# Peptides against a protein of PDB entry 5EIB, part 38

Target 1, 366 residues: chain A of PDB entry 5EIB
Amino acid sequence: VDLEPGTMDSVRSGPFGQIFRPDNFVFGQSGAGNNWAKGHYTEGAELVDSVLDVVRKESESCDCLQGFQLTHSLGGGTGSGMGTLLISKIREEYPDRIMNTFSVMPSPKVSDTVVEPYNATLSVHQLVENTDETYCIDNEALYDICFRTLKLTTPTYGDLNHLVSATMSGVTTCLRFPGQLNADLRKLAVNMVPFPRLHFFMPGFAPLTSRGSQQYRALTVPELTQQMFDSKNMMAACDPRHGRYLTVAAIFRGRMSMKEVDEQMLNVQNKNSSYFVEWIPNNVKTAVCDIPPRGLKMSATFIGNSTAIQELFKRISEQFTAMFRRKAFLHWYTGEGMDEMEFTEAESNMNDLVSEYQQYQDATAD
Target 2, 366 residues: chain A of PDB entry 5EIB as posed
Amino acid sequence: VDLEPGTMDSVRSGPFGQIFRPDNFVFGQSGAGNNWAKGHYTEGAELVDSVLDVVRKESESCDCLQGFQLTHSLGGGTGSGMGTLLISKIREEYPDRIMNTFSVMPSPKVSDTVVEPYNATLSVHQLVENTDETYSIDNEALYDICFRTLKLTTPTYGDLNHLVSATMSGVTTCLRFPGQLNADLRKLAVNMVPFPRLHFFMPGFAPLTSRGSQQYRALTVPELTQQMFDSKNMMAACDPRHGRYLTVAAIFRGRMSMKEVDEQMLNVQNKNSSYFVEWIPNNVKTAVCDIPPRGLKMSATFIGNSTAIQELFKRISEQFTAMFRRKAFLHWYTGEGMDEMEFTEAESNMNDLVSEYQQYQDATAD

## One batch from the design tools (peptide; aimed at target 1 R91 N349)

Design b2_p16_6_s2 (made by RFdiffusion4, then SolubleMPNN; from b2_p16_6, 6 letters changed)
Fold by OpenDDE base, seed 2:
Structure b2_p16_6_s2 (fold): chain B 366 residues (1-366), chain A 16 residues (1-16)
Amino acid sequence: as target 1 above (366 residues)
Amino acid sequence: APQPETGFIGKRAKRR
């Protein structure tokens, strides 16, 4: 789905364009112009029914519909505005199904789009209310990984998208292979989300490999475990050491000893016990899949529900507030039928979310 | 201590 045809043509002409049904390409002509309001109330609202018809058709063809997975950007108008409109409409029609998102957070290091903090804040407001699980894929963190860890002097969207694809492949492993922990979206939610609003995950991946870098060195289970818990491997620009883990899932892939995985996972929890809440028992889950990712002998994928995620929301909130106080570009949104009150409500809800994360960070066992 | 509200029960998923 896109409000521009060029993206769909690029996907269709790409090496995997044939994996999608032609009738499932739904697109507009005008685009959203990086405006959330165009995505949500005007251009996106004109297209949403055509998307919902496809969603219904595909849902009816499912033997057992678990829920929905949306991949979108929060910085642009289509992914943010139309994406959150779709989430709302799907939630209304399928209230008993899981809504899962891969939400790409904007960064000034990656994009010069001045209005990204508005689009992100308005989107986060919708995600808090209408999603069950959100993977926060932060372009800030992806850029920093590419630059600092992968030693890429000029990170490209191709480099960032490589990290995104590896992460998405990792977190969906349990859904794609039988007999795994978190084998369905609802089980993942039950294991990862202790409080309904606190459903924003920081993903991580090990080993981090650049395009064309054949890491000939097989990582060990201890090395994978250590890298997976390293703040430098987090796909969200948050330091886990500044918060506490509410819940964690670790997904190992490849031929390895389950005993060794358990020993290393216990060791890392014990070494980092101060970074876990003490009042949630058994809050770390581990899966092992014998099937490695393509091109690797083994990998580990991290999913963290951490109170440190508030650093990401604070960054967006600070950027939002700095623009909103000046009413910078606000007329582009109000001209599409938005009220200034919706901005204030979205800011308030995001600040409430930050306060909730802080409350649970400071909570002690009775 | 805060109590989970989402049906989170902290149970180890049975490894199969």
Scores: peptide ipSAE 0.125, ipTM 0.682, DockQ to the pose 0.157
OpenDDE base, seeds 1, 3, 4, 5: peptide ipSAE 0.133, 0.110, 0.117, 0.123; ipTM 0.695, 0.641, 0.668, 0.683; seed 1 fails the geometry check

Design b2_p16_6_s3 (made by RFdiffusion4, then SolubleMPNN; from b2_p16_6, 5 letters changed)
Fold by OpenDDE base, seed 1:
Formats: sequence, structure tokens, C-alpha cells
Structure b2_p16_6_s3 (fold): chain B 366 residues (1-366), chain A 16 residues (1-16)
Amino acid sequence: as target 1 above (366 residues)
Amino acid sequence: APQPVKGHIGKRAQRR
């Protein structure tokens, strides 16, 4: 789905364009112009019913519909505005299904789009209320990984999207292969989301490899375990050492010893015990899938629900506040039928989310 | 200590 045809044409002409049904390409002509309000109230609202018709058709073809997975950006107009409209409409029609998102967080290191803080804040307001699980894929973290870890002097969208693809493949492993922990979206949410509003995850991946880089040396289970818990490998720009994990899932892939995995997972928890809440029993879950990722012998994927994710929301909030105090570009949103109050409500709800994470960070077992 | 909420998932939309 897009409000512009060009993105859809790129997907269709791409190496995997044929895996999607032609009738499932729903697109507009005008685009959103990086405006959340165009995505949510005007251009996106005109297209949403056509998307819902496709969603209904595909849902009816499922023997056992678990829920929905949306991949979108929060900095743009379409992914943010229309994406959150779709989430709302799907949630209204399918209230008993899981809403999962892969939400790409904007960064000034990656995009010069000045209104991204508005689009992100307005989107987060919707995600807090209408999603059950949100993977925070932060363009700032992706850029920093590409530059610092992968030694790419000028990271490209191709380099960032390679990390996104590896992460998405990792976190969906248990859904795609039988006999795993968190084999359905509902079980994942039950294990990862102890509090309904605190459903934002920091993903991480090991080994981190650039596109086209052959790892000549397979990492060991200890090395994978250490790397996936390293703050430098988080796909969200927050330091887990500045917060506490509410819940963790680790997904190992490849042929390895279950015993060695369990030993290393116990060791990393014990070494990092100060960074876990003590009042959530059995808050770390581990899965091992014998099928490695394409081109790797072994990998580990991390899913963290950490109170440190408030650093990501604080960054967006600070950027939002700096613009909103000046009423910068607000006329672009109000001209599409938005009220200035919707900005204030979205800011408030995101600040409440930050406060909720801090409350659970400071909570003791007493 | 805060108590983890179980069985809340997918029920929010039914309350609006």
C-alpha cells in the first residue's frame, strides 16, 4: 500500500514483486507529501476502504488468522498517517486479533524531512492505543550500526534496509517454523507485554554483517549471546544499561547445542541481572530454530521490552516540542482538517508513556 | 511490586 505509485512499481519490478498478488497492490496518485494529516484524514482516508477490502479478502482465506503485521515508517506521511488509520480500522473490524507493527522511527541522521517529529509523535499516539506489539526499528540506530560497526563511511538506504530485513527475519522465525517458543503472535504478546501500553520492543541482531560481506568465521553461541545483548547491536537508539528489561526473547538460528544456549543465556542474565526487573518471574524466553538464515551458519535475534526505550521517545518528544512551540509548519496539518489539540494530546500521551516506563524502571519487589 | 497483566491482549478494542 502507498499513496504514490512509484514505490509500488519498485516493489513490483523487484526480485520478489511476483510473490504478491496484483490485486493486493493498492495505491494512490497524489502522495502524502510527508504530512501525517494527508495520510490520516484526506488522501489516506479516500484509499483506506480499498485497502480494507483486500484485508477482508485475505483474512477470509486464512484457516486460522492470528492477526496483522504492518510495516511502516513514522517519519513519512503515508506510513505514519495512513498506516495508523489502517491500524485503527483493522482494530475496529478485528478486535480479537493481534495487531503487530514494524515501525521505522525517523532520525535527522538519515532524513532532512523537518516534519518527521510531528509525524512520529502523532503516530506513536495511535500505536500506544491500537497495537499489541510494536518493533521499534530506529533509523538512528541503523545508521550508527552501519557507520560504527559495519564501517560504512556513507550508509545507504540499502544498508539500513539490510539490517531491517535481518531483524524482521529474526523476530518472525518462531512464527514461520514449527515447534518454537512464541509460535503465534498472541503467545509472543503474552510473554513480551506485561502491561498493555508498554508493547514497544527494541530488536537486536547478531552477527551484524553488511550486505555482500561474507563472514568467513561463524560466531560461536557465546559470541552470539554476548553480541545480541550488546547495546551497539540494538536496532533502537537507546542503551539498555540506562533502563531495565521487563521481558526478553532470544531467538537462536542454526545447528547448535540447546544445552550451550541455555548455559550462555543463564550466564548473560546473571552478568546483567541489574538490568532486569526482579519482580517479573521467568521474563527471559529462549528459542532455537535449527534452520539458519540465508547466508549464515548461525544467528541470534533479540527482542527486548526495556524501560530504556523511553530514550527513543524522549528524543522524538524533544524534537516535537522544539517545533510545536514555534507552531512551525502546523498550517500544513490544520489545513487537512486537524486541530492543534490533536498535537497536544499526542505529545501528552507519549510523555505519559515515558513516565510509565520510568515508573516500572524504579519499581522494586517490595 | 507491580503485577503483570495477563489476558489483556486483543481486548482493548472491545471496550471502546
Scores: peptide ipSAE 0.064, ipTM 0.558, DockQ to the pose 0.506
OpenDDE base, seeds 2, 3, 4, 5: peptide ipSAE 0.036, 0.006, 0.014, 0.037; ipTM 0.472, 0.408, 0.434, 0.473

Design b2_p16_6_s4 (made by RFdiffusion4, then SolubleMPNN; from b2_p16_6, 5 letters changed; failed a check: a repeat of another design)
Amino acid sequence: APVPETGHIGKRAKRR

Design b2_p16_7 (made by RFdiffusion4)
Pose (drawn by RFdiffusion4):
Structure b2_p16_7 (pose): chain A 366 residues (1-366), chain P 16 residues (1-16)
Amino acid sequence: as target 2 above (366 residues)
Amino acid sequence: VNPWEGITITLWDTPP
């Protein structure tokens, strides 16, 4: 789905472009120009019922629908504005299904548009209310990993997307292969989301590799375990040691000692016990899958629900406030009939989200 | 999947 028609061509000309159902391409004529109001209200509303028709059709041909997963950026107009409209319409129509999103956060290091904080805040407001699980994919973190760790002096979207695709493959492994833990979206959500609003996850994986060079060696289980908890391996630009884990899901892929995995997971938990909330006993679940990802014999995927994610929302909030106080470009949004109070409502909700993460960060069992 | 271009919606069906 895109308001921009040119997006249809690039997807089709891609390697697996022909495999998609031709009828499932739903596109507009113009597109939003990084205007969330256009995406939601104006233009997305024009296009949204067509998308829902296709969604309804895919749903009625399901034996037992688990739910939906959306991929979108928060910084633009379509993926952000229209994407959150789609989510709200799907919540109305399928209220008992899990909504899961892969949402990419904007960063000044990657994109040169100062309205992106507006768009992201209005979107975060919708996701806090309407999604069950959101993987926070931070362009800030992706750029830093490429620039500082992978030594790519000029990272491209291709360089960033290599990190995203490795992450998405890892976090959906328990859904795609037989297993005991977090095998479906709802079970994953019950294990990861103690409070409904706190459903923004910090993904990480090991090993981090630059695409096209080179290999190995394959990591040891200790090396995998330590790297997947490392702040440098996170896809969100937050230091996990600045907050506390409410819940964690770890996924080991490839052939390895299950016993060694158990010992290392127990090791990281009790050497660093102060970083795991004490009032949620046994809050780290571990899954092993025997099939490694491409190019690798062993890999690990980390999914964290950490109070440190407030750093991501504080950064967006600061940029949002800096722009919104000067009222810059606000008429672009209200020109589409959007209420200015929706900006204030979204800002307050995001700051409330930050306070809630801090409350549970300081909470004690006593 | 490119999250920066458009929206991709995936529906999950329960396996047999």

Design b2_p16_7_s1 (made by RFdiffusion4, then SolubleMPNN; from b2_p16_7, 7 letters changed)
Fold by OpenDDE base, seed 2:
Formats: sequence, structure tokens, C-alpha cells
Structure b2_p16_7_s1 (fold): chain B 366 residues (1-366), chain A 16 residues (1-16)
Amino acid sequence: as target 1 above (366 residues)
Amino acid sequence: INPNMGIFIELYDAPP
């Protein structure tokens, strides 16, 4: 789905364009112009029914619909505004189904779009209320991984997208292969989300390998485990050492010893015990899939529900506040039918979320 | 990822 036709044409003309049904391409003509309000109330609202018709049709073809997964950017008007509109409408129609998202967080390091803090804040407000699970893919973290870890001097969107694709493939492994831990979206939510509003995950992937060096890395289970818990491997721009893990899932892929995985996972928990909450028992889940990812002998994917994620929201909030105090570009949103109150409500809800994470970070076992 | 990226929606069915 896009409000611009050019993106859809690129996907259709691409090497995998034929894997999608032509009727499942829904697109507008006008775009959102990086404006959340255009995506949510005007241009996106005109297109939403056409998307919902396709969603209904595909849902009717499912024998046992578990839920939905939406991938979108929170910086752009389409992904943020129309994306959250779709989430709300799907949630209204399918209230008993899981809503999972891969939400790409904006960064000034990657984009010069000045209104990204508004789009992100308004989107986070919707995600808090209408999603069950949200993977935070931070463009800042992706850029830093590409630059610092992968030693790319000029990271491209292609490089960032490679990391996202690897992560998405990793976290969905249990859903795609039978007999795994977290084999359905609901079980994943039960294991990962101890408190309904605290459903924002920091993903990570190991090995982090450049496109040119994939053939040469045979990592061991200890190395994968160590890299997976390294703050430098997190795809959300927060330091897990500044918070505490509420829950963790680790998904290993490839031919390896389950015993060795369990031993290394226990070892890393014990070494990092200060970074876990003590009052949630068995808060680390491990899965092993014998099928490696393409081009790797083995990998590990990390899903962390950490109170450190508040750093990401604080960054967005600070940027939002700096713009909103000046009423910078506010007329672009109000002109599409938004009230200034929607901005203050979104800011308040995000600040409440930060406060909730801090509360659980400071909580001790009674 | 480009801020102007479109929206991808996937439906998850239970395995048979």
C-alpha cells in the first residue's frame, strides 16, 4: 500500500514483483507529502476502504487467521498516518486478532524531513493503543551499525534494508517453521508482553555481516550469543545497559547443539543479571530452528522488551517538544483537520509510556 | 528505510 504510485511500480518491476497478486497493490495518486494528517485524515482516508476490502478478502481465504503484521515507517506521512489509520481500522474489525508491527523510527542522521518528530509521536500514540507487538527498527541504530560495525563509509538505504530484512526474517522464523517456540503471534505476545502497553521491542541480529563477507563467517554459538546481547547489535538506538530487560526471546537458526545454546543463554543471563528484572520468572525464551538463513551457516535473532527503550521515546519527545513549542509546521497538520489537542494527547501518552518503563525499571521484588 | 516507504501488510494463518 502506498499513497504514491512510483513505489508500487518499483515493487512490481522488481525481481520479486510477481510474488504479489496484482489486486493486492493498492495505491493513491497524491501522496501524503510527509504529513501524518494527510495520511490519517485526508489522502489516506480516501484509500483506506480499498485496502480494507483487500484485507477482508485475504482474511476470508485464511482457515485460521492469527493476526496481522504491518511494516511501515513512522517518519513519512503514508507509513505513519495511513499506516496507523489501517492499524486502527483493522483492530476495530478484528479485535481478537494480534496486531504486530515493524515500525521504522526516524532519525535526523538518515533523513532531513523536519516533521518526522510529529509523524513519529502521533504514530506512537496510535501504536500504544492499537498494537499488541511493535518491533522498533531505529534508522539511527541501523545507520550506526552500517557505519561502525559494517564499516560502510556511506550507508545506503539498501544497506539499512538488508539489516531490516535479516531481522524480520529472524523474528518471523518461529512463525514460518513448525514446532518452534512462539509458533504463533499470540504465544509470542504472552511471552514477550508482561504489561499490555509495554509491547515495544528492540530487535538484534547476529552475525552482522556485510554483503561481501557473508561467505566467510562461521560463528560459534558462544560468539552468536555474545554478539546478540551486545548493545552494538541492537536495531533500536538505546543502550540495554541503561535499563532492564522485562522479557527476552532468542531465536537461533542453523545446525547447532540445543544443549550448547541453553548453556550459553544461561551464561549470558548470569553475566548480565543486573540488566534483567528479578521479579519476572523465566523471562528469557530460547528457540532453535535447524534451518539456517540464506547465505549463513547459523544466526541468532534477539527480541528484547527492555525499559531502555524509553531512550528512543525520550529522543523523539525532545525533538517533538522543540518543534511544537515553536508551532513549527503545525499549520500543515491543522489544515488537514487536526486539532492541536491531538498533538498534546500524543505527547502525553508517549511521556506516560516513558514513565511506565521507568517505574518497572526501578521496581524491586517485594 | 526510506521515510516514504509504502505499507506492507501480511496476514498470518495458522499452520494446517
Scores: peptide ipSAE 0.335, ipTM 0.825, DockQ to the pose 0.714
OpenDDE base, seeds 1, 3, 4, 5: peptide ipSAE 0.317, 0.325, 0.318, 0.321; ipTM 0.815, 0.824, 0.819, 0.818

Design b2_p16_7_s2 (made by RFdiffusion4, then SolubleMPNN; from b2_p16_7, 8 letters changed)
Fold by OpenDDE base, seed 2:
Structure b2_p16_7_s2 (fold): chain B 366 residues (1-366), chain A 16 residues (1-16)
Amino acid sequence: as target 1 above (366 residues)
Amino acid sequence: IDPNKGIFIELYDAPP
């Protein structure tokens, strides 16, 4: 789905364009112009019914619908505004189904769009209320991984998208292969989300190696485990050492010893015990799938629900506040039918979320 | 593809 036709044409003309049904391409003509309000109330609202008709048709073709997964950016007007509109409308129509998202967080290092903090804040407000699980993919963290870990001098969108794709493939492994831990979206939510509003995850993927070092690294379970828990490997721009893990899931892929995985996972928990909450028992889940990802012998995917994610929201909030105090570009949103009150409500809800994470970070076992 | 553009929706059916 896009408010611009050019993206759809690029997907259709791409090497995998034929894997999608032609009727499942829904697109507008006008675009959102990086404006959340255009995506949510005007241009996106004109297109939303056409998307919902396709969603209904595909839902009717399911034998047992578990839920929905939406991938979108929070910086652009289409992904943020129309994306959250779709989430809201799907939630209204399917209230008993799981809503999962991969939400790409904006970064000034990757995009020069000045209104990204508005789009992100308005989107986070919707995600807090209308999603069950949200994977936070931070463009800043992806850029830093590409530059520092992968040793790419000039990271491209292709390099960032490669990381996103690897992560998405990793976290969905248990959903795609039978007999795994978290084999359905609801079980994942039960294991990962101890408090309904605290459903924002920091993902990670291992191995991440520079082209120059790939030749010398034996992929081992200890190395995967160590890299997966490294603060520099997180795809959200927060330091897990500044918070506490509420819950963790680790998904290993490839032929490996389950015993070795369990030993290494126990070892990493013990070494990092200060970074876990003590009052949530059995808060680390491990899955092993014998099927490796394409081009790798083994991998590990990390899903962390950490109170450190508040750093990401604080960054967005600070940027939002700096613009909103000046009423910078506010007329672009109000001109599409938004009230200034919606901005203050969104800011308040995000600040409440930060406060909730901090409360649970400071909580001790009674 | 600009990662800031487009929305992808996937439906998850029952596990096989």
Scores: peptide ipSAE 0.322, ipTM 0.814, DockQ to the pose 0.785
OpenDDE base, seeds 1, 3, 4, 5: peptide ipSAE 0.306, 0.299, 0.299, 0.308; ipTM 0.802, 0.806, 0.806, 0.804

Design b2_p16_7_s3 (made by RFdiffusion4, then SolubleMPNN; from b2_p16_7, 6 letters changed)
Fold by OpenDDE base, seed 2:
Structure b2_p16_7_s3 (fold): chain B 366 residues (1-366), chain A 16 residues (1-16)
Amino acid sequence: as target 1 above (366 residues)
Amino acid sequence: INPWQGIHIELYDAPP
């Protein structure tokens, strides 16, 4: 789905364009112009019914619909505005189904779009209320991984997308292969989300290796485990050491010893025990799939629900506040039918979320 | 083209 036709044409003409049904391409003509309000109330609202018709049709073809997965950017008007509109409408129509999102967080280091803090804040407000699980993929973190870890001098969107694709493939492994931990979206939510509003995850992927060192690096379970818990490998721009893990899931792929995985996972938990809450028992889940990802012998995908994620929201909130106090570009949103009160409500809800994470970070076992 | 401009929706059905 896109409000711009050019993106759909690029996907259709691409090497994988044929894997999608032609009728499942829904696109507008006008675009959102990086404006959440255009995506949510005007241009997106005109297109949403056409998308919902396709969603209904595909839902009716499912034997046992578990839920939905939406991938979108929170910086752009289409992904943020129309994306959250779709999430809301799907939630209204399918209230008993899981809503999962991969939400790409904007960063000033990667994008020059000045209104991204508005789009992100307005989107987070919707995600808090209307999603069950949200993977936070921070463009800043992706850029830093590409530059520092992968040693790419000039990271491209292709390089960032490769990381996202690897992560998405990793977290969905249990959903795609039978007999795994978290084999369904609901079970994942039960394991990962102890409190309904605290459903924002920091993903990570291992191995992350520079092209120059790839030939010399042995892929071992200890190395995967160590890298997966390294703060530098988080795809959200927060330091897990500044918070506490509420829950963790680790998904290993490839031929490896379950015993070795369990031993290494226990060791890393014990070594990092100060970074876990003590009052949530059995808060680390491990899965192993014998099927490696394409081009790798083994991998590990990390899903962390950490109170450190508040750093990401604080960053967005600070940027939002700096713009909103000046009423910068506010007329672009109000002109599309938004009220200024919606901005203050969104800011308040995000600040409440930060406060909730901090509360649980400071909580002790009673 | 920013690869993140679009929205992708997937439906998860129960495995057979």
Scores: peptide ipSAE 0.347, ipTM 0.820, DockQ to the pose 0.708
OpenDDE base, seeds 1, 3, 4, 5: peptide ipSAE 0.338, 0.331, 0.336, 0.330; ipTM 0.810, 0.810, 0.809, 0.805

Design b2_p16_7_s4 (made by RFdiffusion4, then SolubleMPNN; from b2_p16_7, 8 letters changed)
Fold by OpenDDE base, seed 2:
Structure b2_p16_7_s4 (fold): chain B 366 residues (1-366), chain A 16 residues (1-16)
Amino acid sequence: as target 1 above (366 residues)
Amino acid sequence: IDPNRGIFIELYDAPP
């Protein structure tokens, strides 16, 4: 789905364009112009029914629909505005189904779009209320991984998208292969989300290796385990050492010893015990899939529900507040039918979320 | 698909 035809044409003409049904390409003509309000109330609202018709048709073709997964950017008007509109509408029609998102967080290091803090804040408000699980993929963290870890001098969107695709493939492994932990979206939510509003995840992937070092590193379970818990490998720009893990899932792929995985996972928990909450029993889940990802012998995907994610929301909130106090570009949103109250409500809800994460970070076992 | 452009929606059916 896009409000611009050019993106859809690029997907159709691409090497994988044939894997999608032509009728499942829904696109507008006008675009959102990086405006959440255009995506949510005007241009996106004109297109939403056409998307919902396709979603209904595909839902009817499912034998047992578990839920939905949406991938979108929170910086752009289409992904943020229309994306959250779609989430809301799908939630209304399918209230008993899981809503999962991969939400790409904007960063000033990657995008020059000045209104991204508005789009992100307005989107987070919707995601808090209408999603069950949200993977926070921070463009800043992806850029830093590409530059610092992968040793790419000039990271491209292709390099960022490679990390995103690897992560998405990793977290969905249990959903795609039978007999795994978290084999369904609801079970993942039960394991990962102890409190309904605290459903924002910090993803990570291992191995992350520079092209120059790939030839010399034997991939081992200890190395994967160490790397996936390293703050530098988090795909959200948060330091887990500044918070506490509420829950963790680790998904290993490839031929490895389950015993070795369990030993290494226990060791890393014990070594990092101060970074876990003590009052959630069995809060680390581990899965092993014998099928490696394409081009790797083994991998590990990390899913962390950490109170450190509040750093991401604080960053967005600070940027939002700095713009909103000046009423910078606000007329572009209000001109599309938004009220200023919606901005203050969104900011308040995000600040409440930060306060909730802090409360659980400071909570002790009774 | 560029996750920074457009919206991608997947439906998850029951595992076989």
Scores: peptide ipSAE 0.310, ipTM 0.808, DockQ to the pose 0.919
OpenDDE base, seeds 1, 3, 4, 5: peptide ipSAE 0.295, 0.265, 0.285, 0.301; ipTM 0.799, 0.795, 0.800, 0.804

Design b2_p16_8 (made by RFdiffusion4)
Pose (drawn by RFdiffusion4):
Structure b2_p16_8 (pose): chain A 366 residues (1-366), chain P 16 residues (1-16)
Amino acid sequence: as target 2 above (366 residues)
Amino acid sequence: ATAFLEKKQATYDALR
C-alpha cells in the first residue's frame, strides 16, 4: 500500500516482486509529501476502503486468523498517517485480533525533514491506543550501528535495511517454526506486555554483520548471550542499563548445547539481577530454534520490554516540542482539516507514556 | 480506546 504510485514499480522489479498477489497492490496517485494529515485524513481516507476490501478478502480465506502485522515508518505521511488509519479501521472490524507493528522511528541523522517529529508523535499516539505489540526500529540506532560499529562512512537505506531484515527474521522465528514458547502473537503478547500501553519492544540481535563480508567464526553461546544483551546491538537507540526489563524474550538459532544456553541465560539474569524487575518473577523466556538464518551457523535475537525505551520517546518529544512551540508548518496540517488539539492530545499521551515507564522503573517489591 | 485497553488487560489476566 502507498499513496505514491512509483512504489508499485520498485517492489515489482525486486527479486521476489512477482510473487505477490497482483490484486493486493493498492496505490494512489499522489501521496502525502510527509504530511500525516494528508495520509490519514485526506488522502488515506480516499484510499483506505480499497485497502480494507483486500484485507477483508485475505481474512475470509483464513482458517483461523491470528492477527495483523504492519511495516511502516513513523516519520513520513503515508506509512505513518494512513498506516495508523488502517490500524484504527482494522481494530474496529477485527477487535479481537492481535495488531502488531514494525515501526521505524525517524532520526535527523538519516532524513532531512523537520516535520518528522510531528508525524511520529501523532503516530505514537495512535499506536499507544490501538496496537498490541510494536517493535521500535530506530533509524538513529541503525545509522549508529552502520557508522560506528560496521564502519560504513556513508550508510545507505540498504545498509540500514540489512539490520532490519535480520531483526524481523529473528523476532518472527517463534511464529514460523514449531516450538513451545511464544508460538503465536497472542501468547507472545501475554508474556511480553504486563500493562496494555507498555507494548513497545526493543529488538536486538547478534552477531551484527555488514552485508557481504565476512563470515565468522561462529560465536560461542556465551558470546552470543553477551552480545544480544549489549546496548550496541539494540535496534532502538536506548541504553538498556539506564532502565529495567519488565519482560524479555530471547531466541537462539542454530545447533548448540541447550544446557549451555540455559546456564548462560541464568548467568546474565543473576549477575545483573538489579536490571530485571523483581516483581515479575521469571520474566525472561528463552527459545531455541534449530534452523539458523542465512550465512550463519549460530545467531541470537533479543526482544526486550525495557523501561529504558522512554529515552526514545523523550527524544521525539523534545524535537516535537521544539517545533510545536514555534508552531512551524502547523498550517500544513490544519489545512487538511486536522484539529490543532490533536497535536496537544498526542503530545500529552506520549509524555504520559514516558511517565508510566519511569513509574515502573522506580517501582519496588517491598 | 480506553475500553479497548481495559478489555485487552482483562483478556491477558484471564489467559495468565

Design b2_p16_8_s1 (made by RFdiffusion4, then SolubleMPNN; from b2_p16_8, 12 letters changed)
Fold by OpenDDE base, seed 3:
Structure b2_p16_8_s1 (fold): chain B 366 residues (1-366), chain A 16 residues (1-16)
Amino acid sequence: as target 1 above (366 residues)
Amino acid sequence: SDERLRRLAEEREALR
């Protein structure tokens, strides 16, 4: 789905374009112009019914519909505005189904879109209320991984998207292969989301290896375990050491010893015990799938529900506040039918979310 | 825009 036709042509002409039904390509002509309000109230609102028709059709064809997965950017107008509109509409129609998102967070370091703080804040407000699980993917973190860890001198969006794809593949492993922990979206939510509003995840992937080092690196369970808990491997721009993990899931792929995995997972928890809340019992879950990802002997995907994620929201909030106090660019949004109160409500809800994370970070076992 | 990423890469290399 896009408000621009060119994206659909790129997908269709791509290596996997043929796996999608032609009728499932829904697109507009005008785009959102990086305006959340155009995506949510005008251009996106005109297209949403056509998307919902496709969603209904595909849902009816499912033997067992678990829920929905949306991949979108929060900095743009389409993924942000129309994406959150779709989430809202799907939630209304399918209230008993899981809403899962992969949400790409904007970063001023990576994007030149000046209104990204507005788009992100307005989107987070919707995600807090209407999603069950949100994987936070930060373009800044992805860039840093590409540059620092992968030793790419000139990272491209292709390189960033490769990391996203690896992570998406990793976190969905348990859904695609039988007999795994978190075999459905609801079980994942139960294990990962102790409090309904605190459903924003910090993903990570291992191995992350530079091309020059790939031939010399032994892939071992200890190395995967160490790397996936490393702050430098987090795909959200927050430091887990500045918060506490509420819950963690680790998904290992490849032929490995379950005993070794359990031992290493126990070791990493013990070494990092100060970074876990003590009042949530059994808050680390591990899954192992014998089928490795393509091109790797083994991998590990990390899902962290950490109070450190508040750093991401604080960053967005600070940027939002700096713009909103000056009423900068507000006329672009109000001209599309938004009320200024919607900005204030979104800001308030995001600040409440930050406060909630901080509260649970500071909570002790009674 | 890959151009933005290229600029960032150049800036970071200059800081090393």
Scores: peptide ipSAE 0.029, ipTM 0.681, DockQ to the pose 0.013
OpenDDE base, seeds 1, 2, 4, 5: peptide ipSAE 0.036, 0.018, 0.040, 0.025; ipTM 0.718, 0.507, 0.594, 0.539; seeds 1, 4 fail the geometry check

